# Ledger of designs, part 21: peptides against a protein of PDB entry 1Y74

Target 1, 57 residues: chain A of PDB entry 1Y74
Amino acid sequence: LGLERDVSRAVELLERLQRSGELPPQKLQALQRVLQSRFCSAIREVYEQLYDTLDIT

## One batch from the design tools (peptide; aimed at target 1 L13 L17)

Design b2_p28_8_s4 (made by RFdiffusion4, then SolubleMPNN; its pose is not in this set)
Fold by OpenDDE base, seed 4:
Formats: sequence, C-alpha cells, structure tokens
Structure b2_p28_8_s4 (fold): chain B 57 residues (1-57), chain A 28 residues (1-28)
Amino acid sequence: as target 1 above (57 residues)
Amino acid sequence: SEVQRLVEELQRLLERIQRLLQLLDTLL
C-alpha cells in the first residue's frame, strides 16, 4: 500500500543521505528511527486495515 | 546534485505520509 511503500522508500533515502556524508547525520538518523519505530508500524497497520475494509482511495 | 534530488524526493514522500496520517486522524 501507499503508506508502507512511502515509508520504506523514505527510509532508503535517509540511509543514502547519511552515506553521502554531505549532511549532518543526527537529524536524518532521528527521522529514520521514527519511521522505523513501533509507533509508525502500528499506524501503518491501522491504515492497511482501514484501507482493506473501507477501500480508501 | 544527487543530495538535492534525494532530499526533494524525501520531502515529497514525507508530505504524502503526512496526508495519509491526516486521513487517519479524520477517520478515527
């Protein structure tokens, strides 16, 4: 689904940005931690359940 | 630059994620 795919891609981009060494890594790492957090996993699960049930666009 | 391209894509993704979270907020 869109949310899961977008979160996964966002994490990939954050990892690439960290490897570039051109930006301070701390905020990038913090955002990555949030996106990979249990909270985001729970929200994604709720979204997927609602999407499946309500066929949200 | 590559970094600029990656940052711009990331920003678009985060905006999309925000919209989906806002949708959830209205539904729950």
Scores: peptide ipSAE 0.469, ipTM 0.853, DockQ to the pose 0.639
OpenDDE base, seeds 1, 2, 3, 5: peptide ipSAE 0.468, 0.467, 0.469, 0.465; ipTM 0.853, 0.853, 0.853, 0.852

## One batch from the design tools (peptide; aimed at target 1 D6 R9 R16 K27)

Design b2_p29_1_s2 (made by RFdiffusion4, then SolubleMPNN; its pose is not in this set)
Fold by OpenDDE base, seed 5:
Structure b2_p29_1_s2 (fold): chain B 57 residues (1-57), chain A 29 residues (1-29)
Amino acid sequence: as target 1 above (57 residues)
Amino acid sequence: SAERLARELQELLEFLRRLLEEVEREERE
């Protein structure tokens, strides 16, 4: 289980894309904010709890 | 029900992971 790693990698990617200027930064920033939000952390926590409980992998 | 939800969440996260990998590849190339 590497959800935290995946989220961190996603944030890194979004930051790179923002710096490249190839895409409008506003939507990328919005997505980054979502991934770094407490909401996302809460969802991740729930998923991890289910993962541990159900052993889905 | 909880098991089904967990599976669906796992599939969604795997989808996102694959998508990000593709975007990273395109950025690198």
Scores: peptide ipSAE 0.049, ipTM 0.498, DockQ to the pose 0.236
OpenDDE base, seeds 1, 2, 3, 4: peptide ipSAE 0.040, 0.041, 0.045, 0.047; ipTM 0.488, 0.487, 0.496, 0.490

Design b2_p29_1_s3 (made by RFdiffusion4, then SolubleMPNN; its pose is not in this set)
Fold by OpenDDE base, seed 1:
Structure b2_p29_1_s3 (fold): chain B 57 residues (1-57), chain A 29 residues (1-29)
Amino acid sequence: as target 1 above (57 residues)
Amino acid sequence: SLEELLRELEELLRFLEELLRKVEEEEAR
């Protein structure tokens, strides 16, 4: 599903930004931790379960 | 509606990707 792809791409971009060293890494790391957290995984599971039963347009 | 909320969540993540891409490109200049 698109949500999983979007999260993966966001994490990739955050890692690249951290490696550049031109931005303060702490906030970028915090956001990465959130996106890779059990919370986001649970939200994705809910999204996937509901997506099968809803006609999202 | 719930359908709208799920769509908005996906759109928000796409927006985040676009912002991060733009920031990365700007910092690389």
Scores: peptide ipSAE 0.052, ipTM 0.522, DockQ to the pose 0.236
OpenDDE base, seeds 2, 3, 4, 5: peptide ipSAE 0.036, 0.038, 0.042, 0.040; ipTM 0.466, 0.465, 0.466, 0.470

Design b2_p29_1_s4 (made by RFdiffusion4, then SolubleMPNN; failed a check: too like the target's own chain; its pose is not in this set)
Amino acid sequence: SLAELARRLAELLEFLRELLEEVERRERE

Design b2_p29_2 (made by RFdiffusion4)
Pose (drawn by RFdiffusion4):
Structure b2_p29_2 (pose): chain A 57 residues (1-57), chain P 29 residues (1-29)
Amino acid sequence: as target 1 above (57 residues)
Amino acid sequence: AAEAAEEAAEAAEEAAELAELAAELAEEA
């Protein structure tokens, strides 16, 4: 689906901006936690697992 | 040449995502 690429890209993109420290890192750190959080991992696995399910069903 | 085009397309996407994040932060501020 691209979620792994988009999310993992967003994670590193948030860290990238964190490295620069130009804009409010608070909200950016929040996103990193939201995408990196184990919770969004299970949800993410769903989107991937779901696409496979379509190929099965 | 094709690989360089793909790298440029990925860099453009990154720039677009950065612009969206900056717009969202601006709206919240």

Design b2_p29_2_s1 (made by RFdiffusion4, then SolubleMPNN; from b2_p29_2, 20 letters changed; failed a check: too like the target's own chain)
Amino acid sequence: REEEERRRREEERDRELLEELRRELAELE

Design b2_p29_2_s4 (made by RFdiffusion4, then SolubleMPNN; from b2_p29_2, 19 letters changed; failed a check: too like the target's own chain)
Amino acid sequence: SLAEALRRLEEEEDRALLERLREELAAEE

Design b2_p29_3 (made by RFdiffusion4)
Pose (drawn by RFdiffusion4):
Structure b2_p29_3 (pose): chain A 57 residues (1-57), chain P 29 residues (1-29)
Amino acid sequence: as target 1 above (57 residues)
Amino acid sequence: EAEEEFEEAEEEFEEAEERFEEAEERFEE
């Protein structure tokens, strides 16, 4: 689906901006936690697993 | 140069927000 690429890209993109430290890193750190959080991992696995399910069903 | 770097950083930030909003919509669905 691209979620892994988009999310992992967003994680590193958030860290990238964090490295620069130009804009409010608070909100950006929050996103990083949201996408890296184990919770969004299970949900992410759903989107991937779901696409496979479509190929099965 | 500094203004260009800042505009780039803003664009990257807006892209991150857009991706977050799409993630929220998908989560609600």

Design b2_p29_3_s2 (made by RFdiffusion4, then SolubleMPNN; from b2_p29_3, 19 letters changed; failed a check: too like the target's own chain)
Amino acid sequence: SEEERRRRLLEEYEELERLYQELLELLEK

Design b2_p29_3_s3 (made by RFdiffusion4, then SolubleMPNN; from b2_p29_3, 20 letters changed)
Fold by OpenDDE base, seed 5:
Structure b2_p29_3_s3 (fold): chain B 57 residues (1-57), chain A 29 residues (1-29)
Amino acid sequence: as target 1 above (57 residues)
Amino acid sequence: SEEERRRRLEEEYEELLRLYEELQRLLAL
């Protein structure tokens, strides 16, 4: 789904931006931690199940 | 060049912001 792809892409970008060293890493790292958290994964699972069940693309 | 690197960084940051907004909308359900 779009959510999974967007989360994965966001994490990829956050990692690249952090490695660049051009931006303060704290907020970027915090957002990455949220997106990779078990809580976010659980929300995504529920989201995907709902949209799959409702046949929403 | 340094300018090209800076432009790529800016584009990546802008894409991240767009994704963040998209995620906020999606998670609001």
Scores: peptide ipSAE 0.315, ipTM 0.811, DockQ to the pose 0.605
OpenDDE base, seeds 1, 2, 3, 4: peptide ipSAE 0.312, 0.314, 0.315, 0.315; ipTM 0.810, 0.809, 0.811, 0.811

Design b2_p29_3_s4 (made by RFdiffusion4, then SolubleMPNN; from b2_p29_3, 21 letters changed)
Fold by OpenDDE base, seed 2:
Structure b2_p29_3_s4 (fold): chain B 57 residues (1-57), chain A 29 residues (1-29)
Amino acid sequence: as target 1 above (57 residues)
Amino acid sequence: SAAARRAELEREYEELLALHRRLEELLRL
C-alpha cells in the first residue's frame, strides 16, 4: 500500500540526507528511528488491515 | 559540482517533505 511504500522511501531519503553531512544528523536520525520502530510498524499493520481494499495510491 | 550537490539535496529534502505530507493525509484516515 501507499503507506508502506512512502515510509520506505522516506527512510531512504533520510539515509541519503544524513550521508550528505550538510544537515545536522540528529533529528533526521530520530525520525528514521521512529519510522522504523515497532510502534510505527504496528500502526501501519492496523492501517493496512483497515484500508487493504481501498485505493490509497 | 557543489551547486549540483546542493540542488540534489534540496530535491531530496523537498521529496521528503512531500512524503511527510502524504503520510499525514493517509494517517488522518
Scores: peptide ipSAE 0.273, ipTM 0.793, DockQ to the pose 0.574
OpenDDE base, seeds 1, 3, 4, 5: peptide ipSAE 0.263, 0.272, 0.267, 0.272; ipTM 0.790, 0.793, 0.791, 0.792

Design b2_p29_4 (made by RFdiffusion4; failed a check: the pose's geometry)
Pose (drawn by RFdiffusion4):
Structure b2_p29_4 (pose): chain A 57 residues (1-57), chain P 29 residues (1-29)
Amino acid sequence: as target 1 above (57 residues)
Amino acid sequence: EVEELKEEVEELREEVEELKEEVEEHLEE
């Protein structure tokens, strides 16, 4: 689906801006925790696993 | 309950997409 690429990209993208430290890193750190959090991992596995399920069903 | 949680996740996703676009635009500047 592109979520692993888009999420992981967003994660690094948030860390990338964090490395620069130009804009409010607080909200960006929050996103990083939201996408890296184990919770969003299970949800993310669902989107991938769901696409496969479509190929099965 | 599941439908409410789904709507909340969709809203959070839209916010994350908007913030991502703002970060990309800033980096392009």

Design b2_p29_4_s3 (made by RFdiffusion4, then SolubleMPNN; from b2_p29_4, 15 letters changed)
Fold by OpenDDE base, seed 4:
Structure b2_p29_4_s3 (fold): chain B 57 residues (1-57), chain A 29 residues (1-29)
Amino acid sequence: as target 1 above (57 residues)
Amino acid sequence: SLDELLKLLEELLRELQELVEEAEEHLAR
């Protein structure tokens, strides 16, 4: 779904931002870890289940 | 860019918010 793609894109952007050095990397790395965590995967699972069940458009 | 990242996060949160609200409405019926 769009959420999975958006999460993947967000991680990509975080990696680019870290490489650019424009921002302190610590918080970016922390956010990346969250987005790649089992927690985020669980959220995506809930999102997908709700999307299918509730038929959100 | 940071702006693009923030927009993606806002979109993600908005999608989750919509799902939560819809779920709450169904549970509160």
Scores: peptide ipSAE 0.052, ipTM 0.505, DockQ to the pose 0.032
OpenDDE base, seeds 1, 2, 3, 5: peptide ipSAE 0.050, 0.050, 0.039, 0.050; ipTM 0.505, 0.507, 0.515, 0.505

Design b2_p29_5_s1 (made by RFdiffusion4, then SolubleMPNN; its pose is not in this set)
Fold by OpenDDE base, seed 4:
Structure b2_p29_5_s1 (fold): chain B 57 residues (1-57), chain A 29 residues (1-29)
Amino acid sequence: as target 1 above (57 residues)
Amino acid sequence: LDALLKLLEEVLRLLEEIRRVVEEVERHL
């Protein structure tokens, strides 16, 4: 499902932006922590289960 | 159930918006 890939890509992009040093890393790191949180993973799992159950064409 | 699906869809839209903003910033660096 595209969501795991999209979250992983968002994390990768946030890590690149933190390494560039052009932006204050603290807010980017906080957002990365949210995306890598167990809460975000649980939301993803619920979404994947619902998407498999509900034929959302 | 419908309200939970709408909330999840909204969270997904927000994640996609975050990705688009990050990709836009990355293209300007």
Scores: peptide ipSAE 0.067, ipTM 0.542, DockQ to the pose 0.402
OpenDDE base, seeds 1, 2, 3, 5: peptide ipSAE 0.065, 0.066, 0.062, 0.064; ipTM 0.515, 0.514, 0.516, 0.514

Design b2_p29_5_s3 (made by RFdiffusion4, then SolubleMPNN; its pose is not in this set)
Fold by OpenDDE base, seed 5:
Structure b2_p29_5_s3 (fold): chain B 57 residues (1-57), chain A 29 residues (1-29)
Amino acid sequence: as target 1 above (57 residues)
Amino acid sequence: LEELLRLLEEVLELLEEIRRLMEEVERHL
């Protein structure tokens, strides 16, 4: 599903930016924690269930 | 249901914007 891919890509990019050391890592880590949170996972699960039910193509 | 769909669409649009901004930053590093 698009959301799982986009969240995974966002996390990958945040991990790369944290390794570059050019940006303050704490803000990037905070955003990564939001994207990997139970809240974001619950939104994803609801999205997947609705996508499967409503055929939102 | 429709309100929950709109909120999920808005979250997806925000995640895509965050992705685009992070890719742009990564290209300038």
Scores: peptide ipSAE 0.052, ipTM 0.532, DockQ to the pose 0.380
OpenDDE base, seeds 1, 2, 3, 4: peptide ipSAE 0.045, 0.045, 0.050, 0.049; ipTM 0.472, 0.476, 0.526, 0.525

Design b2_p29_6 (made by RFdiffusion4)
Pose (drawn by RFdiffusion4):
Structure b2_p29_6 (pose): chain A 57 residues (1-57), chain P 29 residues (1-29)
Amino acid sequence: as target 1 above (57 residues)
Amino acid sequence: FEEAEEEYEEAEERYEEAEERYEQLEEAL
């Protein structure tokens, strides 16, 4: 689906901006936690696993 | 600074898309 690329890209993109430290890192750190959080991992696994399910069903 | 703003806007757009997809998943459940 691209979620892994888009999320992992957002994560590193948020860290990238964090490395520069130009804009409010607070909101950006929040996103990082949201996408890196174990919770969004299970949800992410759903989107991937769901696409496979479509190929099965 | 212009690049950082573009990257920030892109991250927000992707976040909003992720929220919409999550809401659609909740409704589908």

Design b2_p29_6_s1 (made by RFdiffusion4, then SolubleMPNN; from b2_p29_6, 20 letters changed)
Fold by OpenDDE base, seed 2:
Structure b2_p29_6_s1 (fold): chain B 57 residues (1-57), chain A 29 residues (1-29)
Amino acid sequence: as target 1 above (57 residues)
Amino acid sequence: MDEARRLYEELQRFYEELQRLVQLLDLLT
């Protein structure tokens, strides 16, 4: 739900910042790899499952 | 500058959602 969108948006923004050259790319690339990692995907999956199970509005 | 601010705002929302996940896990344990 919101978390997948926020992760995807954060990755998009990191890619834009890497292309702009305004900031050192190494830390931005490292953060992008973390957000695209299996760990981040597993956190999202657990969050979505809990959200659906608890019917949190 | 504007893109860096937007990234910060998205990361802030992401961390707030992760904190909510931790709170939910605390309620289940």
Scores: peptide ipSAE 0.156, ipTM 0.695, DockQ to the pose 0.372
OpenDDE base, seeds 1, 3, 4, 5: peptide ipSAE 0.139, 0.123, 0.119, 0.121; ipTM 0.676, 0.659, 0.654, 0.650

Design b2_p29_6_s2 (made by RFdiffusion4, then SolubleMPNN; from b2_p29_6, 17 letters changed)
Fold by OpenDDE base, seed 1:
Structure b2_p29_6_s2 (fold): chain B 57 residues (1-57), chain A 29 residues (1-29)
Amino acid sequence: as target 1 above (57 residues)
Amino acid sequence: MEEARRLYEEVLRLYEELQELLRLLDELT
């Protein structure tokens, strides 16, 4: 999925920011919310493809 | 059937990556 790569990149960026210790907890929580939103969108795209593949109306 | 399995495995990987981030965030806050 095009969005899978974008979610995995957001994960990598968050892990790097956590390891630096330079990011305030509030900014980490904001990035977490952005990642969750992108993740939910990726999951929606996958479910839509599953329904199309299974011919489920 | 094979495509549906591949998509399920992709969802599972993304879920595991997200859960690990959430755990690390919980430990730091």
Scores: peptide ipSAE 0.055, ipTM 0.435, DockQ to the pose 0.029
OpenDDE base, seeds 2, 3, 4, 5: peptide ipSAE 0.048, 0.052, 0.051, 0.050; ipTM 0.436, 0.433, 0.426, 0.453; seed 5 fails the geometry check

Design b2_p29_6_s4 (made by RFdiffusion4, then SolubleMPNN; from b2_p29_6, 16 letters changed)
Fold by OpenDDE base, seed 4:
Structure b2_p29_6_s4 (fold): chain B 57 residues (1-57), chain A 29 residues (1-29)
Amino acid sequence: as target 1 above (57 residues)
Amino acid sequence: MEEARREYEEVLRLYEELQRLLEELDKLL
């Protein structure tokens, strides 16, 4: 599903940006924590379940 | 500098896509 891929890609990019040191790491790390949160995972699971049930590809 | 800018712009695009998907989810609930 697109959402899981997009979350995973966003996390990967945020990790690279933090390692570069070119940007203030605190806001990037905060966003990464939100994307990796149990809340974000629960929303993703609900989304996936609805789309799987509706057979929406 | 240019690489970090491109990666940051990609994160912003992905964030906008995530918002659209959450809006579509809200319409289904």
Scores: peptide ipSAE 0.093, ipTM 0.610, DockQ to the pose 0.712
OpenDDE base, seeds 1, 2, 3, 5: peptide ipSAE 0.091, 0.092, 0.090, 0.092; ipTM 0.606, 0.606, 0.603, 0.605

Design b2_p29_7 (made by RFdiffusion4)
Pose (drawn by RFdiffusion4):
Structure b2_p29_7 (pose): chain A 57 residues (1-57), chain P 29 residues (1-29)
Amino acid sequence: as target 1 above (57 residues)
Amino acid sequence: LEEKLREALEKEDVAERVEALLELEEELE
């Protein structure tokens, strides 16, 4: 689906901006936790697993 | 671009914010 690329890209993109420290890192750190959080991991696995399910069903 | 980033960070919808940040990253590249 691209979520792993987009999310992982967003994680590193958020860290990238964090490395620069130019804009409010607070909200950016929040996103990183949202996408890296184990919770969004299970939900993300769902989007992948779901696409496979479509190929099965 | 800084203004667009600030506008993207003001968005309440996380999905739209992430999409907007990815689009801004493509503009920066």

Design b2_p29_7_s1 (made by RFdiffusion4, then SolubleMPNN; from b2_p29_7, 15 letters changed)
Fold by OpenDDE base, seed 2:
Formats: C-alpha cells, sequence, structure tokens
Structure b2_p29_7_s1 (fold): chain B 57 residues (1-57), chain A 29 residues (1-29)
C-alpha cells in the first residue's frame, strides 16, 4: 500500500537530515522512532482500512 | 527547512504530516 511506502520514504528523509547535520538530530530521531513504532503501524492500518472503504486515494 | 518541519508537525493527522514530509523529500531529491 502507498501509505506504508510513504512512511518509509519519510523515515529515509529523516535519516538523511540526521546525517546532513543541518538540524539537531535528537528531535528528528524521535520523530523517526514514532514513524517506525507499533503505534504508528496501528494507526496506518486504520487509515488504510478507511481508504479501502471510502476510496479517498 | 526547520520552519517547514514545524509546520508539518502542527498538521492534524498522520497522512497530512507524511504528505508534507514527502514534499520535502521530493524537493531535496
Amino acid sequence: as target 1 above (57 residues)
Amino acid sequence: LRQRLLEALALPDLEELVRELLRLEEERR
């Protein structure tokens, strides 16, 4: 599904930003952890169910 | 960059947050 890939791309962005040193890494790393969390996966599943039902894509 | 990240984090839901992060990703690619 697109949202899982989109979350993965967002994580990759955060990893690149952490490596670039353009911003303090701590908050970026925290956001990355949230996006990779079981909680985020559960929320994503709910969104995907809603998209399947409503065809919002 | 910093301001756009803060604006993304202020968005009301996960989809909108991820969408804004993807716009940033595409601009930096």
Scores: peptide ipSAE 0.176, ipTM 0.735, DockQ to the pose 0.404
OpenDDE base, seeds 1, 3, 4, 5: peptide ipSAE 0.172, 0.170, 0.175, 0.170; ipTM 0.733, 0.732, 0.735, 0.731

Design b2_p29_7_s2 (made by RFdiffusion4, then SolubleMPNN; from b2_p29_7, 17 letters changed; failed a check: too like the target's own chain)
Amino acid sequence: LRQEYLEALSLPDLEELLERLLRLERREE

Design b2_p29_7_s3 (made by RFdiffusion4, then SolubleMPNN; from b2_p29_7, 15 letters changed)
Fold by OpenDDE base, seed 5:
Structure b2_p29_7_s3 (fold): chain B 57 residues (1-57), chain A 29 residues (1-29)
Amino acid sequence: as target 1 above (57 residues)
Amino acid sequence: LRARLQAALALPDLEEMVRALLRLEEERR
C-alpha cells in the first residue's frame, strides 16, 4: 500500500510538470504511462511481496 | 529540474526512482 501511494504521488507530480510547461511534456507523459502500466504494477507487487516475506518495516 | 528527473530515471531500482521523484515533489510544494 505504501509504494502504491508513492507511485500515485509521483504520477501527480508528472501531471503537474506536464501542465507547467517547464519541460517538454512528451517524455514526462511517457514516464507517467510507464508508472501506470501493468508492467510497473507487477514489479511493484514483487517488491511489496518481498517486504511482506522479509518482514521489512 | 531536468537534471534531477534524469538522475531519477538513471536509478536502478523502482523504489529509489519513486523516492527521488517524491523528494522533488516535496521541494516544489
Scores: peptide ipSAE 0.233, ipTM 0.796, DockQ to the pose 0.380
OpenDDE base, seeds 1, 2, 3, 4: peptide ipSAE 0.190, 0.185, 0.228, 0.193; ipTM 0.765, 0.757, 0.791, 0.766

Design b2_p29_7_s4 (made by RFdiffusion4, then SolubleMPNN; from b2_p29_7, 16 letters changed)
Fold by OpenDDE base, seed 5:
Structure b2_p29_7_s4 (fold): chain B 57 residues (1-57), chain A 29 residues (1-29)
Amino acid sequence: as target 1 above (57 residues)
Amino acid sequence: LRERLLAALALPDLEELLRELLRLEEEER
């Protein structure tokens, strides 16, 4: 499970979309902040531990 | 793009949200 990588890729997408101007940046930036937050990191850690414990692919 | 992004944000599950965002990331590359 590569949740950290996947979150990083999602953030990269949001950064590209903000730079391109394809969409209004404010909500994209807010979403990026959420994905990079300590809250999201904590949730991700819980998920990763669950997947590791249960050996779910 | 906009509609798909909004639909992704409406997903109740974080894993599903991330999966959809990654799909969009691949399409936008």
Scores: peptide ipSAE 0.076, ipTM 0.593, DockQ to the pose 0.428
OpenDDE base, seeds 1, 2, 3, 4: peptide ipSAE 0.071, 0.069, 0.075, 0.074; ipTM 0.575, 0.578, 0.586, 0.591

Design b2_p29_8_s2 (made by RFdiffusion4, then SolubleMPNN; its pose is not in this set)
Fold by OpenDDE base, seed 2:
Structure b2_p29_8_s2 (fold): chain B 57 residues (1-57), chain A 29 residues (1-29)
Amino acid sequence: as target 1 above (57 residues)
Amino acid sequence: SELARLLEEAVRRLEEVLREAREAERRLA
């Protein structure tokens, strides 16, 4: 699984978008915070457990 | 079943995280 990597990449992209100034930063920053939250980490962990158990393809 | 057990454990963990998150929100508000 590359979910953790994908989330990290998403955060990186959000940071770049914030610096570009092309979009209002508030919502981007909020999304970044959510993606880096313990809540999202917990969800990711659950997903990974289920993925491993169910062998989702 | 194993799946049911895993789901129950997952829900329990999520509930704990949600409680902590709500507490944190109240502190920041």
Scores: peptide ipSAE 0.063, ipTM 0.536, DockQ to the pose 0.043
OpenDDE base, seeds 1, 3, 4, 5: peptide ipSAE 0.056, 0.055, 0.056, 0.059; ipTM 0.521, 0.518, 0.489, 0.525

Design b2_p29_8_s3 (made by RFdiffusion4, then SolubleMPNN; its pose is not in this set)
Fold by OpenDDE base, seed 2:
Structure b2_p29_8_s3 (fold): chain B 57 residues (1-57), chain A 29 residues (1-29)
Amino acid sequence: as target 1 above (57 residues)
Amino acid sequence: DEALRELERALRELQEALEEAREAERRLR
């Protein structure tokens, strides 16, 4: 499952965008915090369990 | 089934995280 890696990559990209100053840094930071939240982690865990159980291709 | 028990745990954790998120939302509104 690439979801954890993809989320980590998304966070990295958001950090780069924050440093560029092209976008409101506070909104990017908020999105970064959401992606790193326990909520997103729990959703990911559920997804992973479902994927393992249902063999979703 | 062990996978079902793990899914049930993850669903409980998701429920807790949703409750925390709802509390955070109430604080931000």
Scores: peptide ipSAE 0.067, ipTM 0.544, DockQ to the pose 0.048
OpenDDE base, seeds 1, 3, 4, 5: peptide ipSAE 0.062, 0.061, 0.065, 0.066; ipTM 0.540, 0.535, 0.540, 0.541

Design b2_p29_8_s4 (made by RFdiffusion4, then SolubleMPNN; its pose is not in this set)
Fold by OpenDDE base, seed 5:
Structure b2_p29_8_s4 (fold): chain B 57 residues (1-57), chain A 29 residues (1-29)
Amino acid sequence: as target 1 above (57 residues)
Amino acid sequence: DEELRRLEEALRLLEEVLEEARRAEEQLR
């Protein structure tokens, strides 16, 4: 699953949006922190293992 | 067996993180 790559891309896009100043930086930083959190990583790991185990493509 | 073992490890990690998150939420209330 490309989920790790997609999360990394989402974080990169949030960093770009923060630098543009178009959106409240604190809200973008909060979302970035959520995506980089141990919680999000654990959910991603569970999700990936479920798909690997079930052979869902 | 190996994939099931890895899933069980991921579920244990998720349980630990959910408990940490619950404790953090309780402190912020």
Scores: peptide ipSAE 0.060, ipTM 0.512, DockQ to the pose 0.042
OpenDDE base, seeds 1, 2, 3, 4: peptide ipSAE 0.059, 0.059, 0.059, 0.060; ipTM 0.510, 0.512, 0.510, 0.510

## One batch from the design tools (peptide; aimed at target 1 A10 L17 L28)

Design b2_p30_1 (made by RFdiffusion4)
Pose (drawn by RFdiffusion4):
Structure b2_p30_1 (pose): chain A 57 residues (1-57), chain P 30 residues (1-30)
Amino acid sequence: as target 1 above (57 residues)
Amino acid sequence: AEEALEEAEEALEEAEEALEEAEEALEEAE
């Protein structure tokens, strides 16, 4: 689906901006936690696992 | 099953909004 690429890109993208420290890192840190959080990991596995399910069903 | 689907759709909308915010933040930084 691209979520792993997009989310993982967003994680590093948020960190990348964090490394620069130009814009409010607070909201960016919040997003990193949202995408890196274990919770979004299970939801992310769903989107991947769901696509496979389509190929099965 | 319908409730679980609605919850999954809401989680997806939140994830899409979070990605859009990360893209806007990059555009502003550039």

Design b2_p30_1_s1 (made by RFdiffusion4, then SolubleMPNN; from b2_p30_1, 17 letters changed)
Fold by OpenDDE base, seed 1:
Structure b2_p30_1_s1 (fold): chain B 57 residues (1-57), chain A 30 residues (1-30)
Amino acid sequence: as target 1 above (57 residues)
Amino acid sequence: DEELLKLLEELLKKIEEILREVEEYERQAR
């Protein structure tokens, strides 16, 4: 689904920004950890289940 | 159900905002 792709893309971009050294890496790593957290995974799962149930594309 | 859907929509909007900001910073870094 779009959400999984968008979260994966956000993580990829954050990793690139960390390697560039232009921004404080600790803040970028914290945001990356949030996006890869069980919370974000659970929200994605609920989103997918609701879309499957409602037949929303 | 409706309140949960509204919460999910708000979270999605925040994720999209973060994505746009991160993409803009990546473009400026190139």
Scores: peptide ipSAE 0.055, ipTM 0.510, DockQ to the pose 0.532
OpenDDE base, seeds 2, 3, 4, 5: peptide ipSAE 0.035, 0.055, 0.054, 0.034; ipTM 0.436, 0.513, 0.515, 0.431; seed 4 fails the geometry check

Design b2_p30_1_s2 (made by RFdiffusion4, then SolubleMPNN; from b2_p30_1, 15 letters changed)
Fold by OpenDDE base, seed 3:
Structure b2_p30_1_s2 (fold): chain B 57 residues (1-57), chain A 30 residues (1-30)
Amino acid sequence: as target 1 above (57 residues)
Amino acid sequence: LEELLKRLLELLEEIERVLREVEEAQRRAE
């Protein structure tokens, strides 16, 4: 489950960076831009469509 | 498959939460 693992790692990384304040705000903004990019949005949209199709309860 | 997809969506929502917190932290630092 590589995707699940990678997403989990990304979440942990962002949480650590936010709490530590070790990185300049500009670098945190860069990470934010990547995760809010059209790529990430497209992935989210695809999975949301699958969610609707599978009718997960 | 359904449970795996659900887990992924939950993680994406967590990412969005963290991004909002980062944005708010930046605003407070300015």
Scores: peptide ipSAE 0.075, ipTM 0.519, DockQ to the pose 0.056
OpenDDE base, seeds 1, 2, 4, 5: peptide ipSAE 0.072, 0.075, 0.073, 0.075; ipTM 0.524, 0.528, 0.525, 0.528

